Peptides against a protein of PDB entry 3J47. Designs and how they scored, part 3

Target 1, 121 residues: chain A of PDB entry 3J47
Amino acid sequence: IRLTNQLKSLKGLQSKLKDVVEYLDKVINKELPINHTILGKLQDVFNLLPNLGTPDDDEIDVENHDRINISNNLQKALTVKTNDELMVIYISNLVRSIIAFDDLIENKIQNKKIQEQRVKD

## One batch from the design tools (peptide; aimed at target 1 L3 Q6)

Design b1_p9_1_s2 (made by RFdiffusion4, then SolubleMPNN; from b1_p9_1, 4 letters changed)
Fold by OpenDDE base, seed 2:
Structure b1_p9_1_s2 (fold): chain B 121 residues (1-121), chain A 9 residues (1-9)
Amino acid sequence: as target 1 above (121 residues)
Amino acid sequence: NLLLLDLLL
């Protein structure tokens, strides 16, 4: 249940991000007037996003070195967390597959015993 | 742990 809700929430976020991109493209193409209220709200959202980008090695400003290290540590922590979550999903699917295979073997053994009884009667 | 339980149920 929780995983299905997370997937639904992620799909909903993806749709909203697509709608934002389509709006920005229409504004860039001058198909829509610039709405400063929408743009201000988008700026507020972007200001709340952690910097996950590695700065390209071409902007070595010594004042940004602490921000680069923090960004790299955050990106690494998110990558490790994602890999650990994927490993848990993999193991859970493997365990479910083993249980389903065990149930199939037991069903086959029971069906064989029933056939052997019907041949003796 | 909770994610593994939600996958086993």
Scores: peptide ipSAE 0.072, ipTM 0.796, DockQ to the pose 0.096
OpenDDE base, seeds 1, 3, 4, 5: peptide ipSAE 0.061, 0.052, 0.055, 0.056; ipTM 0.782, 0.771, 0.778, 0.782

Design b1_p9_1_s3 (made by RFdiffusion4, then SolubleMPNN; from b1_p9_1, 6 letters changed)
Fold by OpenDDE base, seed 1:
Structure b1_p9_1_s3 (fold): chain B 121 residues (1-121), chain A 9 residues (1-9)
Amino acid sequence: as target 1 above (121 residues)
Amino acid sequence: ILNLLLLLL
């Protein structure tokens, strides 16, 4: 359920990002007039996005050092959290595989015992 | 823990 909802939310976000790109392309092509209200809202969205990029080594602006450190700390925290979640999924799949292998061994032992009984009768 | 339990079910 949770993974399906996350995937649905991500697909919804991807669709909305595509709608934004298509709008910007139509504005660039002069098919639509520049709407300053939409552009301002897009700028608000970009300003609210955590900078998950590496700072391009090319913006030496002395006023952004605290924002860059907060961004890098957030990126690191998200990366660690994602790695921990993937590790838990991996361990869980290993445990399931071990249990399923144990059940398969037990099933083979039981089937062998049944065959040995049928050969004695 | 809860996410691990939901993944084991």
Scores: peptide ipSAE 0.025, ipTM 0.644, DockQ to the pose 0.083
OpenDDE base, seeds 2, 3, 4, 5: peptide ipSAE 0.024, 0.024, 0.022, 0.022; ipTM 0.635, 0.599, 0.606, 0.612

Design b1_p9_1_s4 (made by RFdiffusion4, then SolubleMPNN; from b1_p9_1, 5 letters changed)
Fold by OpenDDE base, seed 5:
Structure b1_p9_1_s4 (fold): chain B 121 residues (1-121), chain A 9 residues (1-9)
Amino acid sequence: as target 1 above (121 residues)
Amino acid sequence: ILLQLLLEL
């Protein structure tokens, strides 16, 4: 019972990881627009991944030190790349919000001018 | 107007 449930959970995780890879490949190939909500959730998953280079405290073997360093470097590289991508997304959304606000101001000024003309006639 | 202020920052 316990082992069959663990195997079922692992197969379910593997399927979800495959769906994430297929989504990322479609985004890289420009077949799908970048969904910032999916990217943010993927980032939360990478930040919640226990350091993919710490085997539990029972395997002090010298061969793991290079794998731990590669994993830490991968996690750091993913965190930096992810932070830069989030910064570009945040700036892009901020600029879009500013443009939309400028358009609202201009529309309000035009509507005010139209009302002032209608009161003068 | 706001776009001009953003370009001056």
Scores: peptide ipSAE 0.050, ipTM 0.750, DockQ to the pose 0.032
OpenDDE base, seeds 1, 2, 3, 4: peptide ipSAE 0.041, 0.049, 0.039, 0.049; ipTM 0.733, 0.755, 0.728, 0.751; seed 1 fails the geometry check

Design b1_p9_2 (made by RFdiffusion4)
Pose (drawn by RFdiffusion4):
Structure b1_p9_2 (pose): chain A 91 residues (1-28, 36-48, 72-121), chain P 9 residues (1-9)
Amino acid sequence: IRLTNQLKSLKGLQSKLKDVVEYLDKVIHTILGKLQDVFNLNNLQKALTVKTNDELMVIYISNLVRSIIAFDDLIENKIQNKKIQEQRVKD
Amino acid sequence: ELLNNINNE
C-alpha cells in the first residue's frame, strides 16, 4: 500500500513536468513558484539524514525486541501443541 | 529504491 501511494505521488510529478515542458514551449505562473519552493524544501536530507540514522537505529532495536517477544509466545504455542499430541496418543 | 526506503523505515 505504501508503495502504491508513493507511485501516485511520483506520477503527479512526472505528469506535472510534461505539462510544464509543454507550457514553456507554448510560451516561447503560480505553479512555477510553488514548484520552486518544493525544490528548495534528498540533498538537504543529507545533513538531516545524520540524525535520521540515529533514529533508524532506535526503531531497529525496537523491532528486534518485538521479534523476541513474538518468539517467546511462539515457543509456548509449540509446547501446547506437543501436549495435545501426547494426550491424543494416550487416548 | 522505494521499497528499500519502506524497508528501512

Design b1_p9_2_s1 (made by RFdiffusion4, then SolubleMPNN; from b1_p9_2, 6 letters changed)
Fold by OpenDDE base, seed 1:
Structure b1_p9_2_s1 (fold): chain B 121 residues (1-121), chain A 9 residues (1-9)
Amino acid sequence: as target 1 above (121 residues)
Amino acid sequence: NLLAQIAAL
């Protein structure tokens, strides 16, 4: 259930990001007027996004060294958290598959015993 | 049980 919901949420986010790109392309092409309220909200989203990039090697301002270290630590923490979440999902699916396989074997054994009894009567 | 919670995931 959780993986399917995450995949659905991620696909929903991807669709919304595509709608934002298509809106920006229409604004760049002058097909739509610039909406400062939409751009302000988009800027707020970008400001709330953790900097998951290494700063391009072209922004070596010595004043950003603390921001770079914070960004790299946050990226590492998010990568570790994502790895741990994927590991839990993997183990959960493996255990579910083992239980379902055990139940299938037991059901097959029981069905075989019932058939062998019906052939002896 | 924990197995039933894992099997429900």
Scores: peptide ipSAE 0.039, ipTM 0.713, DockQ to the pose 0.084
OpenDDE base, seeds 2, 3, 4, 5: peptide ipSAE 0.027, 0.026, 0.027, 0.022; ipTM 0.663, 0.707, 0.694, 0.581

Design b1_p9_2_s2 (made by RFdiffusion4, then SolubleMPNN; from b1_p9_2, 5 letters changed)
Fold by OpenDDE base, seed 2:
Structure b1_p9_2_s2 (fold): chain B 121 residues (1-121), chain A 9 residues (1-9)
Amino acid sequence: as target 1 above (121 residues)
Amino acid sequence: ILLQQILLE
């Protein structure tokens, strides 16, 4: 139940992000007028994003090209870490499902043995 | 039993 709800929520977020990209492309291509209310809300979302492009405060002198590379490296590291965490959660849920199935088989075997004893008495 | 042990480690 929880994992299915998380996947549904993530799919819903992915759809909304596609709709935002398509809107921005239409605005860039001058197919749609700039809506300042939508643009303001997008700016608020971008301001809430973690700053993926700051090296720790010790490298103030990196050229704009090296800042883009560091941003890409941090984004990649966060993506890998998130994938590994999701994999552990997935395996844990799979193992719980297998255990619950094993317990169901054992309970069915025990119930069968008890019924076979009651028919012999 | 063995799968329960693996999930507790």
Scores: peptide ipSAE 0.062, ipTM 0.766, DockQ to the pose 0.045
OpenDDE base, seeds 1, 3, 4, 5: peptide ipSAE 0.053, 0.044, 0.045, 0.046; ipTM 0.745, 0.733, 0.718, 0.743; seed 1 fails the geometry check

Design b1_p9_2_s3 (made by RFdiffusion4, then SolubleMPNN; from b1_p9_2, 5 letters changed)
Fold by OpenDDE base, seed 1:
Structure b1_p9_2_s3 (fold): chain B 121 residues (1-121), chain A 9 residues (1-9)
Amino acid sequence: as target 1 above (121 residues)
Amino acid sequence: QLLDLINLL
């Protein structure tokens, strides 16, 4: 259930990010007036985003070495946490599959016993 | 019990 909810939440976030891009494109094209309140809220979102620096953003300025190390450590910590969460989901699905297989074996054993009884009568 | 916990996840 958790994975389905996460996928639904991620799809919802993706849709909202698309709505934001489409709004920004319309503003760039001068089809819509610049709304400073929307732009301020977008800036607040970008300021609250962990700097998940791409490995290729390292060509802009030797003065941010401490911020780059903090961003890389945070990215690594988020990646590890995501990996651990995916491993728990994987193990849970594996155990569910084992239980469903055990139930199938028991059902097959019961069906065999019923057939052996019907041949004796 | 274990199945209920896995169904909650």
Scores: peptide ipSAE 0.038, ipTM 0.710, DockQ to the pose 0.087
OpenDDE base, seeds 2, 3, 4, 5: peptide ipSAE 0.035, 0.029, 0.021, 0.019; ipTM 0.704, 0.667, 0.604, 0.571

Design b1_p9_2_s4 (made by RFdiffusion4, then SolubleMPNN; from b1_p9_2, 7 letters changed)
Fold by OpenDDE base, seed 2:
Parts: structure tokens; sequence; C-alpha cells
Structure b1_p9_2_s4 (fold): chain B 121 residues (1-121), chain A 9 residues (1-9)
């Protein structure tokens, strides 16, 4: 239930992000007039994004091209870290499922032995 | 047996 709701929410976010990109492309191509209310809300969303493009405060003099490379490196590092964290959670849930299955098998074997004893008495 | 190996990991 929780995972299905998270996947549904993520798919809904992905659809909304596509609709925003398509809107921006139409505005850039002058197919639609600039809506300042939509643009203001998009600016508010961008201002709430973590600054993926700041190197730690020691390189204020990097040209705009190197800032894009650093942003891409931090985005990649966050993606790798998120994948590793998800892998640990996945393995932990798999191990818990195997443990619960082994306990179920052992309980079934014990219950069978108890029934075989009760039929002999 | 499997439980003891998985608890050591």
Amino acid sequence: as target 1 above (121 residues)
Amino acid sequence: ILLQQLKLL
C-alpha cells in the first residue's frame, strides 16, 4: 500500500513536470503568451530547490561552464547516494522476508511433528 | 541454520 502510493505520487509529479516543460517550450517558441503568475510560481519552485551548483564556498571564480560541470557532478553524487541507500533498504526488506519465510517453514515442521505425536498417543 | 547466517550479516 505505502509503496504503491509513493509510486503513484512520483508518476503524478513526473506528469506535472512534463506539462511544465511543454508549457515553457511553447512560451519560448512564442506559441503562448508569457503568464507572469505561472512564471512567478516556477521561480518560487526554483528558489526552493537545493543549490546543486555551489561548490563549497572556496571557488567563487569558476566560469559558468565549470559551474554546470560541478552541478552535474553533485547531481550525479546525489543520484548514486540515493541508489546506494535504496539498495540497502531493498536488501534489508529482502532479508526480513527470507527470515519470516524460514520461521514459517520451521513453525510448519514443528506443527507437523506435534500432530504426528498426537496421532501415535 | 539460515537465520543464524542472515543475523551475522
Scores: peptide ipSAE 0.048, ipTM 0.772, DockQ to the pose 0.038
OpenDDE base, seeds 1, 3, 4, 5: peptide ipSAE 0.045, 0.041, 0.036, 0.037; ipTM 0.757, 0.751, 0.733, 0.733

Design b1_p9_3 (made by RFdiffusion4)
Pose (drawn by RFdiffusion4):
Structure b1_p9_3 (pose): chain A 91 residues (1-28, 36-48, 72-121), chain P 9 residues (1-9)
Amino acid sequence: IRLTNQLKSLKGLQSKLKDVVEYLDKVIHTILGKLQDVFNLNNLQKALTVKTNDELMVIYISNLVRSIIAFDDLIENKIQNKKIQEQRVKD
Amino acid sequence: LDDLLDELD
């Protein structure tokens, strides 16, 4: 789902660029200003990425912890299944 | 899926 959403966003840019190119050919305004702002707003993320890297590490650790918890419950479920099988054999 | 997200970035 997230991927589909990102694609939609990029699709708008692609179509928007085509329109802009055609517009410029024809000319040979508010949208242009807005585009410029967006441009000014990956390069800048470069410096900001430094911080993001730290935060990504934290969210990786959290995911690892959750995986351990899920493994614990999984072991319990497996033990219960084994006990059920033993009871069936006895019967 | 993360690689696809990075490609779309």

Design b1_p9_3_s1 (made by RFdiffusion4, then SolubleMPNN; from b1_p9_3, 6 letters changed)
Fold by OpenDDE base, seed 2:
Structure b1_p9_3_s1 (fold): chain B 121 residues (1-121), chain A 9 residues (1-9)
Amino acid sequence: as target 1 above (121 residues)
Amino acid sequence: VLDELLKLL
């Protein structure tokens, strides 16, 4: 249920982002008039985005091509970090499942011993 | 052993 809702929400966000890109392309091509209310709301969204392209303070002088590489490096680092966090959660859930299975086996063995004792009395 | 591993998670 939770994962299906997250996937549905992410697909809904992806569709809305596509509609925004298509709108901006039509505005750039002068097919649609600039709507200042939509543009203002988009600016507010961009101002709420974490700056995915701040180099650590040591590269103040490289052209617009390096901002794309730095953004790609931070996006890659965030993806790796997210994968590592998901791997830890997966291992934790696997271990909990193994423990619950071990407890089930032990309970079954104990119940068998109790039944074998009751048949001897 | 398994209970000690669960205590680390």
Scores: peptide ipSAE 0.050, ipTM 0.768, DockQ to the pose 0.032
OpenDDE base, seeds 1, 3, 4, 5: peptide ipSAE 0.041, 0.040, 0.041, 0.041; ipTM 0.737, 0.735, 0.733, 0.738

Design b1_p9_3_s2 (made by RFdiffusion4, then SolubleMPNN; from b1_p9_3, 7 letters changed)
Fold by OpenDDE base, seed 2:
Structure b1_p9_3_s2 (fold): chain B 121 residues (1-121), chain A 9 residues (1-9)
Amino acid sequence: as target 1 above (121 residues)
Amino acid sequence: VLEQLLKLL
């Protein structure tokens, strides 16, 4: 249930982002008039985005090209970190499933021994 | 062994 809801929410976000890109392309191509209310809401969203392009405060003086490379490096680092965290969660759930299976086998063996004792008495 | 691994995660 939770994972299906997260996937549905992510697909819904992806659709909305596509609709925003298509709107911006139509505005750039002068097919649609600029809606200042939509543009204001997009500015609010951009202001809430984490600055994926700041290395810690030690490079005042790199042209707009190096800000894109730094943003790409931080985005890549966040993607790797998220993948490693998901791998640890996956391993933890796998280990829990193996323990629960081992406990089930041991319980079945014990129940069999108890039944074999009751047939001998 | 597996229970000890689960305490490390």
Scores: peptide ipSAE 0.057, ipTM 0.783, DockQ to the pose 0.035
OpenDDE base, seeds 1, 3, 4, 5: peptide ipSAE 0.049, 0.047, 0.046, 0.042; ipTM 0.764, 0.756, 0.757, 0.743

Design b1_p9_3_s3 (made by RFdiffusion4, then SolubleMPNN; from b1_p9_3, 7 letters changed)
Fold by OpenDDE base, seed 2:
Structure b1_p9_3_s3 (fold): chain B 121 residues (1-121), chain A 9 residues (1-9)
Amino acid sequence: as target 1 above (121 residues)
Amino acid sequence: VLEELLKLL
């Protein structure tokens, strides 16, 4: 249930982002008039985005091309970190499942021994 | 062994 809801929410976000891009392309191409209310709401969203383009405080002075490379490097680092965290969670759940299976086997063996003793008495 | 691994996660 929770994972299905997260996937549905993410698909809904992806659709909304696509609709925003298509709207911006139509505005850039002068097919639609600029709606200042929509543009203001997009500015609010961009102001709430984490600055994916700050290396720690040591490069004042490179033009707009290096900000894109730094944003891509931080986005890549966040993606790698998220993948490593998901891998640890996956391994933890796998190990828990193996232990629960081992406990089930041991319980089945013990129950069999108890039944074999009751048939000999 | 497996229970000790779970204490490290």
Scores: peptide ipSAE 0.050, ipTM 0.763, DockQ to the pose 0.035
OpenDDE base, seeds 1, 3, 4, 5: peptide ipSAE 0.041, 0.042, 0.040, 0.040; ipTM 0.738, 0.740, 0.734, 0.737; seed 4 fails the geometry check

Design b1_p9_3_s4 (made by RFdiffusion4, then SolubleMPNN; from b1_p9_3, 6 letters changed)
Fold by OpenDDE base, seed 2:
Structure b1_p9_3_s4 (fold): chain B 121 residues (1-121), chain A 9 residues (1-9)
Amino acid sequence: as target 1 above (121 residues)
Amino acid sequence: VLKKLLELL
C-alpha cells in the first residue's frame, strides 16, 4: 500500500512537471501569453528547491561552468546515498522474509512431531 | 543469528 501510493504520487509529480515544461516551451515560442500568476508560482517552487549547486561556503570565485559541475556532483551524491538507503531497506525486508520462512518451517516440524506422538499414544 | 542481524537494522 505505502509503496504503491509513493509511486502514484511520483508519477503524478512527473506528469505535472511535464505539463509545466510544455507550458514554458509554448510561452518561449510566443504561442501563449505570459501568465504572471503561473510564473509567480514557478518562482515560489524554484525558491523552495535546495540549492543543489552550492558547495559549502568555501568557493567564492568560479564562473558559471563550475556551478554546473558542483550541482552534478551533489545530485550524484544524493542519488548514490538514496540507492544505498534503498539497498539497506531491501536487505532488511529480505532478512525479515527469511526469518518468517524459518519460523514457518520450525512450526511445521514441531506440528509434525506432535502428530507423530499422538499416533503412538 | 538472523534475529541478531534484525536488531542491528
Scores: peptide ipSAE 0.058, ipTM 0.784, DockQ to the pose 0.035
OpenDDE base, seeds 1, 3, 4, 5: peptide ipSAE 0.052, 0.047, 0.047, 0.044; ipTM 0.769, 0.751, 0.753, 0.746; seed 1 fails the geometry check

Design b1_p9_4 (made by RFdiffusion4)
Pose (drawn by RFdiffusion4):
Structure b1_p9_4 (pose): chain A 91 residues (1-28, 36-48, 72-121), chain P 9 residues (1-9)
Amino acid sequence: IRLTNQLKSLKGLQSKLKDVVEYLDKVIHTILGKLQDVFNLNNLQKALTVKTNDELMVIYISNLVRSIIAFDDLIENKIQNKKIQEQRVKD
Amino acid sequence: ETLTNELLN
């Protein structure tokens, strides 16, 4: 789902660029200003990425912890299944 | 990268 959403966003840019190129050919405004703002707003993320890297590490650790908890419950489920099998054999 | 970050979050 996230991927489909990202593709939609990129699709708008692609179509928007085509329109802009055609518009410029024909000319040979508010949208242009807006685009410029967006441009000013990856490169900048470079410095900001430094911080993101730290935060990404924290969310990795959290995911690891969750995986351990899920493994624990999984072991209990497996033990219960074994006990059920033993009871059936006895029967 | 963006997709990975969104999945991680």

Design b1_p9_4_s1 (made by RFdiffusion4, then SolubleMPNN; from b1_p9_4, 8 letters changed)
Fold by OpenDDE base, seed 2:
Structure b1_p9_4_s1 (fold): chain B 121 residues (1-121), chain A 9 residues (1-9)
Amino acid sequence: as target 1 above (121 residues)
Amino acid sequence: ILNELLDLL
């Protein structure tokens, strides 16, 4: 249930982002008039985004092409970090499942021994 | 062993 809702929400966000890109392309191509209310709301969204493209304070003179490379490197690092965190959570859940299975086997063995003792008395 | 690994997670 929770994972299905997260995937549905992410797909809904992806669709909305596509509609925003298509709108911006139509505005750039002068097919639609600039709506200042939509543009203002988009600016508010961009101002709430973490700056995925700050180099550490030592590169004040990098051309617009290197800002895209730095943003891509930080996005890649965030993706790797997220994958590593998900891997740790997966291993933790796997270990918990193995322990619960071991406890079930031990309980079954103990119950069998108790039954074998009751048949001998 | 498995319980000690669970205490590390």
Scores: peptide ipSAE 0.073, ipTM 0.781, DockQ to the pose 0.052
OpenDDE base, seeds 1, 3, 4, 5: peptide ipSAE 0.050, 0.056, 0.052, 0.059; ipTM 0.756, 0.761, 0.755, 0.769

Design b1_p9_4_s2 (made by RFdiffusion4, then SolubleMPNN; from b1_p9_4, 8 letters changed)
Fold by OpenDDE base, seed 2:
Structure b1_p9_4_s2 (fold): chain B 121 residues (1-121), chain A 9 residues (1-9)
Amino acid sequence: as target 1 above (121 residues)
Amino acid sequence: NLIDLLDLL
């Protein structure tokens, strides 16, 4: 349930991001007038996003070194968290497969016992 | 069923 809700939320976010891109493309192409209220709200959203970019090695300004280290630590933390979540999903699916296989073996054993009884009667 | 419990995750 929790994972299905996370996937649904992520799909909903992806749809909204697509709608934002399509709006911005229409504004760039002059198909729609610039709405300063929408652009202001998008700027507020972008200002709340953590910098998840590794700076390309070509902008070594010493004042950005702390921002680079914070970004790399945040990326690493997100990657580790994602790998741990994927490992839990993998183990859960493996356990489901083992149980389903055990149920299949038990069903086969029961069917064999029923056949052996029918041959004795 | 133990499978139904795993579907809660």
Scores: peptide ipSAE 0.054, ipTM 0.751, DockQ to the pose 0.081
OpenDDE base, seeds 1, 3, 4, 5: peptide ipSAE 0.035, 0.040, 0.043, 0.027; ipTM 0.714, 0.710, 0.730, 0.673

Design b1_p9_4_s3 (made by RFdiffusion4, then SolubleMPNN; from b1_p9_4, 8 letters changed)
Fold by OpenDDE base, seed 5:
Order: C-alpha cells, then structure tokens, then sequence
Structure b1_p9_4_s3 (fold): chain B 121 residues (1-121), chain A 9 residues (1-9)
C-alpha cells in the first residue's frame, strides 16, 4: 500500500511536469501568450525545489558535474531574478503608498485653506 | 474633492 501510493504520486508528478514542459514549449514557440501568473507560480515551484545543484557529496559522478553546475546556476539565477522582481514590486507598492499619502496630505492642506477662506468672507 | 484614505489604498 505505501509503495504503491508513492509510485502513484511520482507518476502524477511526472505527468504534471510533462504538462508544464509542454506549456513552456508552446510559450517559447509563441503558440501561447506569456501568462505572468503561471510564470510566477512556476518561479515559486523552483524556489521551493531542494537545491538541485548541491548533490549530497555521495552523488557526485564526475560526468554530472557540468549538468550540476548548469542546474545550480539556473536555480541561483531564478532565485536572484525572483528576489529582484519581488523587490521591484515591493518598491513600486511602497512608492505608490508614499505618493498616495502625499496626495492625502496636500488634499488636507487644500481643504483647510478653502475652509479658512470661507470663514473670512 | 475630499480624498479618503480608503480610496487611496
């Protein structure tokens, strides 16, 4: 029962990975438009993946060293890119909130000036 | 025009 469930889960994961690859190939070939929500979720998946570029010191076959370096460089590049994208979104929201707060202060100052004029007339 | 904080967030 436990081994059969693990095999079923692994086959399910393999099917989902195939569906993701087929989707990415269609996007690369311009058959489908880029969906930023799907790319964001895919980035979240890559950030949650165990570090595929640090095989435990017991799995270093010398023939895999170049593939391991490529996977590690890709995962680092995705992590850096995701961090930079999240930083840009954070700063954009922070700037929007600051501008919004400044506009509110200016609106309060203008409303006060209008009230002070109406009391002098 | 009164800008409310709730319309700005």
Amino acid sequence: as target 1 above (121 residues)
Amino acid sequence: NQILLDDLL
Scores: peptide ipSAE 0.080, ipTM 0.778, DockQ to the pose 0.035
OpenDDE base, seeds 1, 2, 3, 4: peptide ipSAE 0.099, 0.110, 0.075, 0.115; ipTM 0.775, 0.790, 0.754, 0.792; seeds 1, 2, 3, 4 fail the geometry check

Design b1_p9_4_s4 (made by RFdiffusion4, then SolubleMPNN; from b1_p9_4, 8 letters changed)
Fold by OpenDDE base, seed 5:
Structure b1_p9_4_s4 (fold): chain B 121 residues (1-121), chain A 9 residues (1-9)
Amino acid sequence: as target 1 above (121 residues)
Amino acid sequence: NLIELGDLL
């Protein structure tokens, strides 16, 4: 019973990972627009992944150390790249919010000018 | 314009 539930949970995780890969492939191929909320959640998943390049100190065969360092450098590079992408997205959304706020201000100024003209006529 | 709002308040 406990082992069959763990196998079912692992199969469910494998299916979800496949769905994530298929989604990323569609985004890379420009078949789907980049969803920043999904990318942020994927970053959180990568940050919660145990360092796939720190085997617990109990199984370091010296031949795996170079593969481990390459994996850690790749994860760090992916985290930095994803952080830079999310920063560009955040700045883009901030700029859009500032433009929308400036348009709201201009609309308020125009509405006040229209009211002042109606009081003079 | 944010500056024109400052003059309005």
Scores: peptide ipSAE 0.044, ipTM 0.753, DockQ to the pose 0.025
OpenDDE base, seeds 1, 2, 3, 4: peptide ipSAE 0.035, 0.036, 0.042, 0.039; ipTM 0.733, 0.741, 0.751, 0.749

Design b1_p9_5 (made by RFdiffusion4)
Pose (drawn by RFdiffusion4):
Structure b1_p9_5 (pose): chain A 91 residues (1-28, 36-48, 72-121), chain P 9 residues (1-9)
Amino acid sequence: IRLTNQLKSLKGLQSKLKDVVEYLDKVIHTILGKLQDVFNLNNLQKALTVKTNDELMVIYISNLVRSIIAFDDLIENKIQNKKIQEQRVKD
Amino acid sequence: ELIEEDLEE
C-alpha cells in the first residue's frame, strides 16, 4: 500500500514535469513558484539523515524486542500443541 | 532507490 501511494506521488511529478515542458515550449506562473519552493525544501536530508540514522537504530531495536516477544508466545503455542498430541495418543 | 529507502523506514 505504501508503495502504491509513493508511486502516485511520483506520477504526479512526472506528469507535472511534462506539462511544464510543454508550457515552456508554448511560452517561447503560481505553479512555477510553488515548484521552486518544493525544490528548496535528498540533498538537505543528507545532513538531516545523520539524525535519522540514530532514530532508525532505535526503531530497529524496538522491532527486535517485539520479535523476541513473538517468539516467546510461539514457544508456548508449540508446547500446547505437543501436549494436545500426547493426550490424543493416550486416548 | 529512494522508494526502497522510504519503504525501509

Design b1_p9_5_s1 (made by RFdiffusion4, then SolubleMPNN; from b1_p9_5, 7 letters changed)
Fold by OpenDDE base, seed 2:
Structure b1_p9_5_s1 (fold): chain B 121 residues (1-121), chain A 9 residues (1-9)
Amino acid sequence: as target 1 above (121 residues)
Amino acid sequence: NLLKQLLLL
């Protein structure tokens, strides 16, 4: 249940991001007038995004070194957390597959015993 | 914690 809800939420976010890109493309192509209220809200969203960028090795500004370390630590923490969550999902699916395989073996053994009894009667 | 996540999937 929880994984299906996360996937649904992620698909909903992906759809909204696509709608934003399509809007921006239409504004760039001058097909739609610039809506300053939408642009302001997009700026607010971008300002709330954590910096997940690796510093491009070409802007060594010494004043950004602390922001770079914080970004790299956040990216690393998100990657580790994602890998741990994926590992739990993988183990869960393996355990379910093993149980379903065990149930299948037991069902085959029982069906074989029932057939061997019907041939003796 | 891991085992509780496994049971709630």
Scores: peptide ipSAE 0.041, ipTM 0.754, DockQ to the pose 0.062
OpenDDE base, seeds 1, 3, 4, 5: peptide ipSAE 0.044, 0.036, 0.031, 0.026; ipTM 0.757, 0.719, 0.708, 0.651; seed 1 fails the geometry check

Design b1_p9_5_s2 (made by RFdiffusion4, then SolubleMPNN; from b1_p9_5, 6 letters changed)
Fold by OpenDDE base, seed 2:
Structure b1_p9_5_s2 (fold): chain B 121 residues (1-121), chain A 9 residues (1-9)
Amino acid sequence: as target 1 above (121 residues)
Amino acid sequence: NLLKQLLEL
């Protein structure tokens, strides 16, 4: 239930982001008039985004092209970190499933031994 | 080991 709701919410966000990109493309191509209310709300969203383009405070003088490369490097680093964290969670769940399976096997062995003893007495 | 013991039961 919770995971299905998270996936539904993420798909809903992805659809809305696509609609925003399509709107911006139509505005850039002059197919639609500029709506200042929509642009203001988009600016508010961008101002709430973490600065994906600030290296730690030591290079204030990089041209706009290098800021895009730094943003891409931080996005890549966040993606790698997220993948590594998901891998650790996945391995931890596999190990728990293996342990629970081994405990089930041991319980079946013990139960069979107890039944064999009760049939001999 | 445990799986082998289960198969021998």
Scores: peptide ipSAE 0.042, ipTM 0.737, DockQ to the pose 0.019
OpenDDE base, seeds 1, 3, 4, 5: peptide ipSAE 0.032, 0.036, 0.036, 0.027; ipTM 0.701, 0.722, 0.727, 0.685

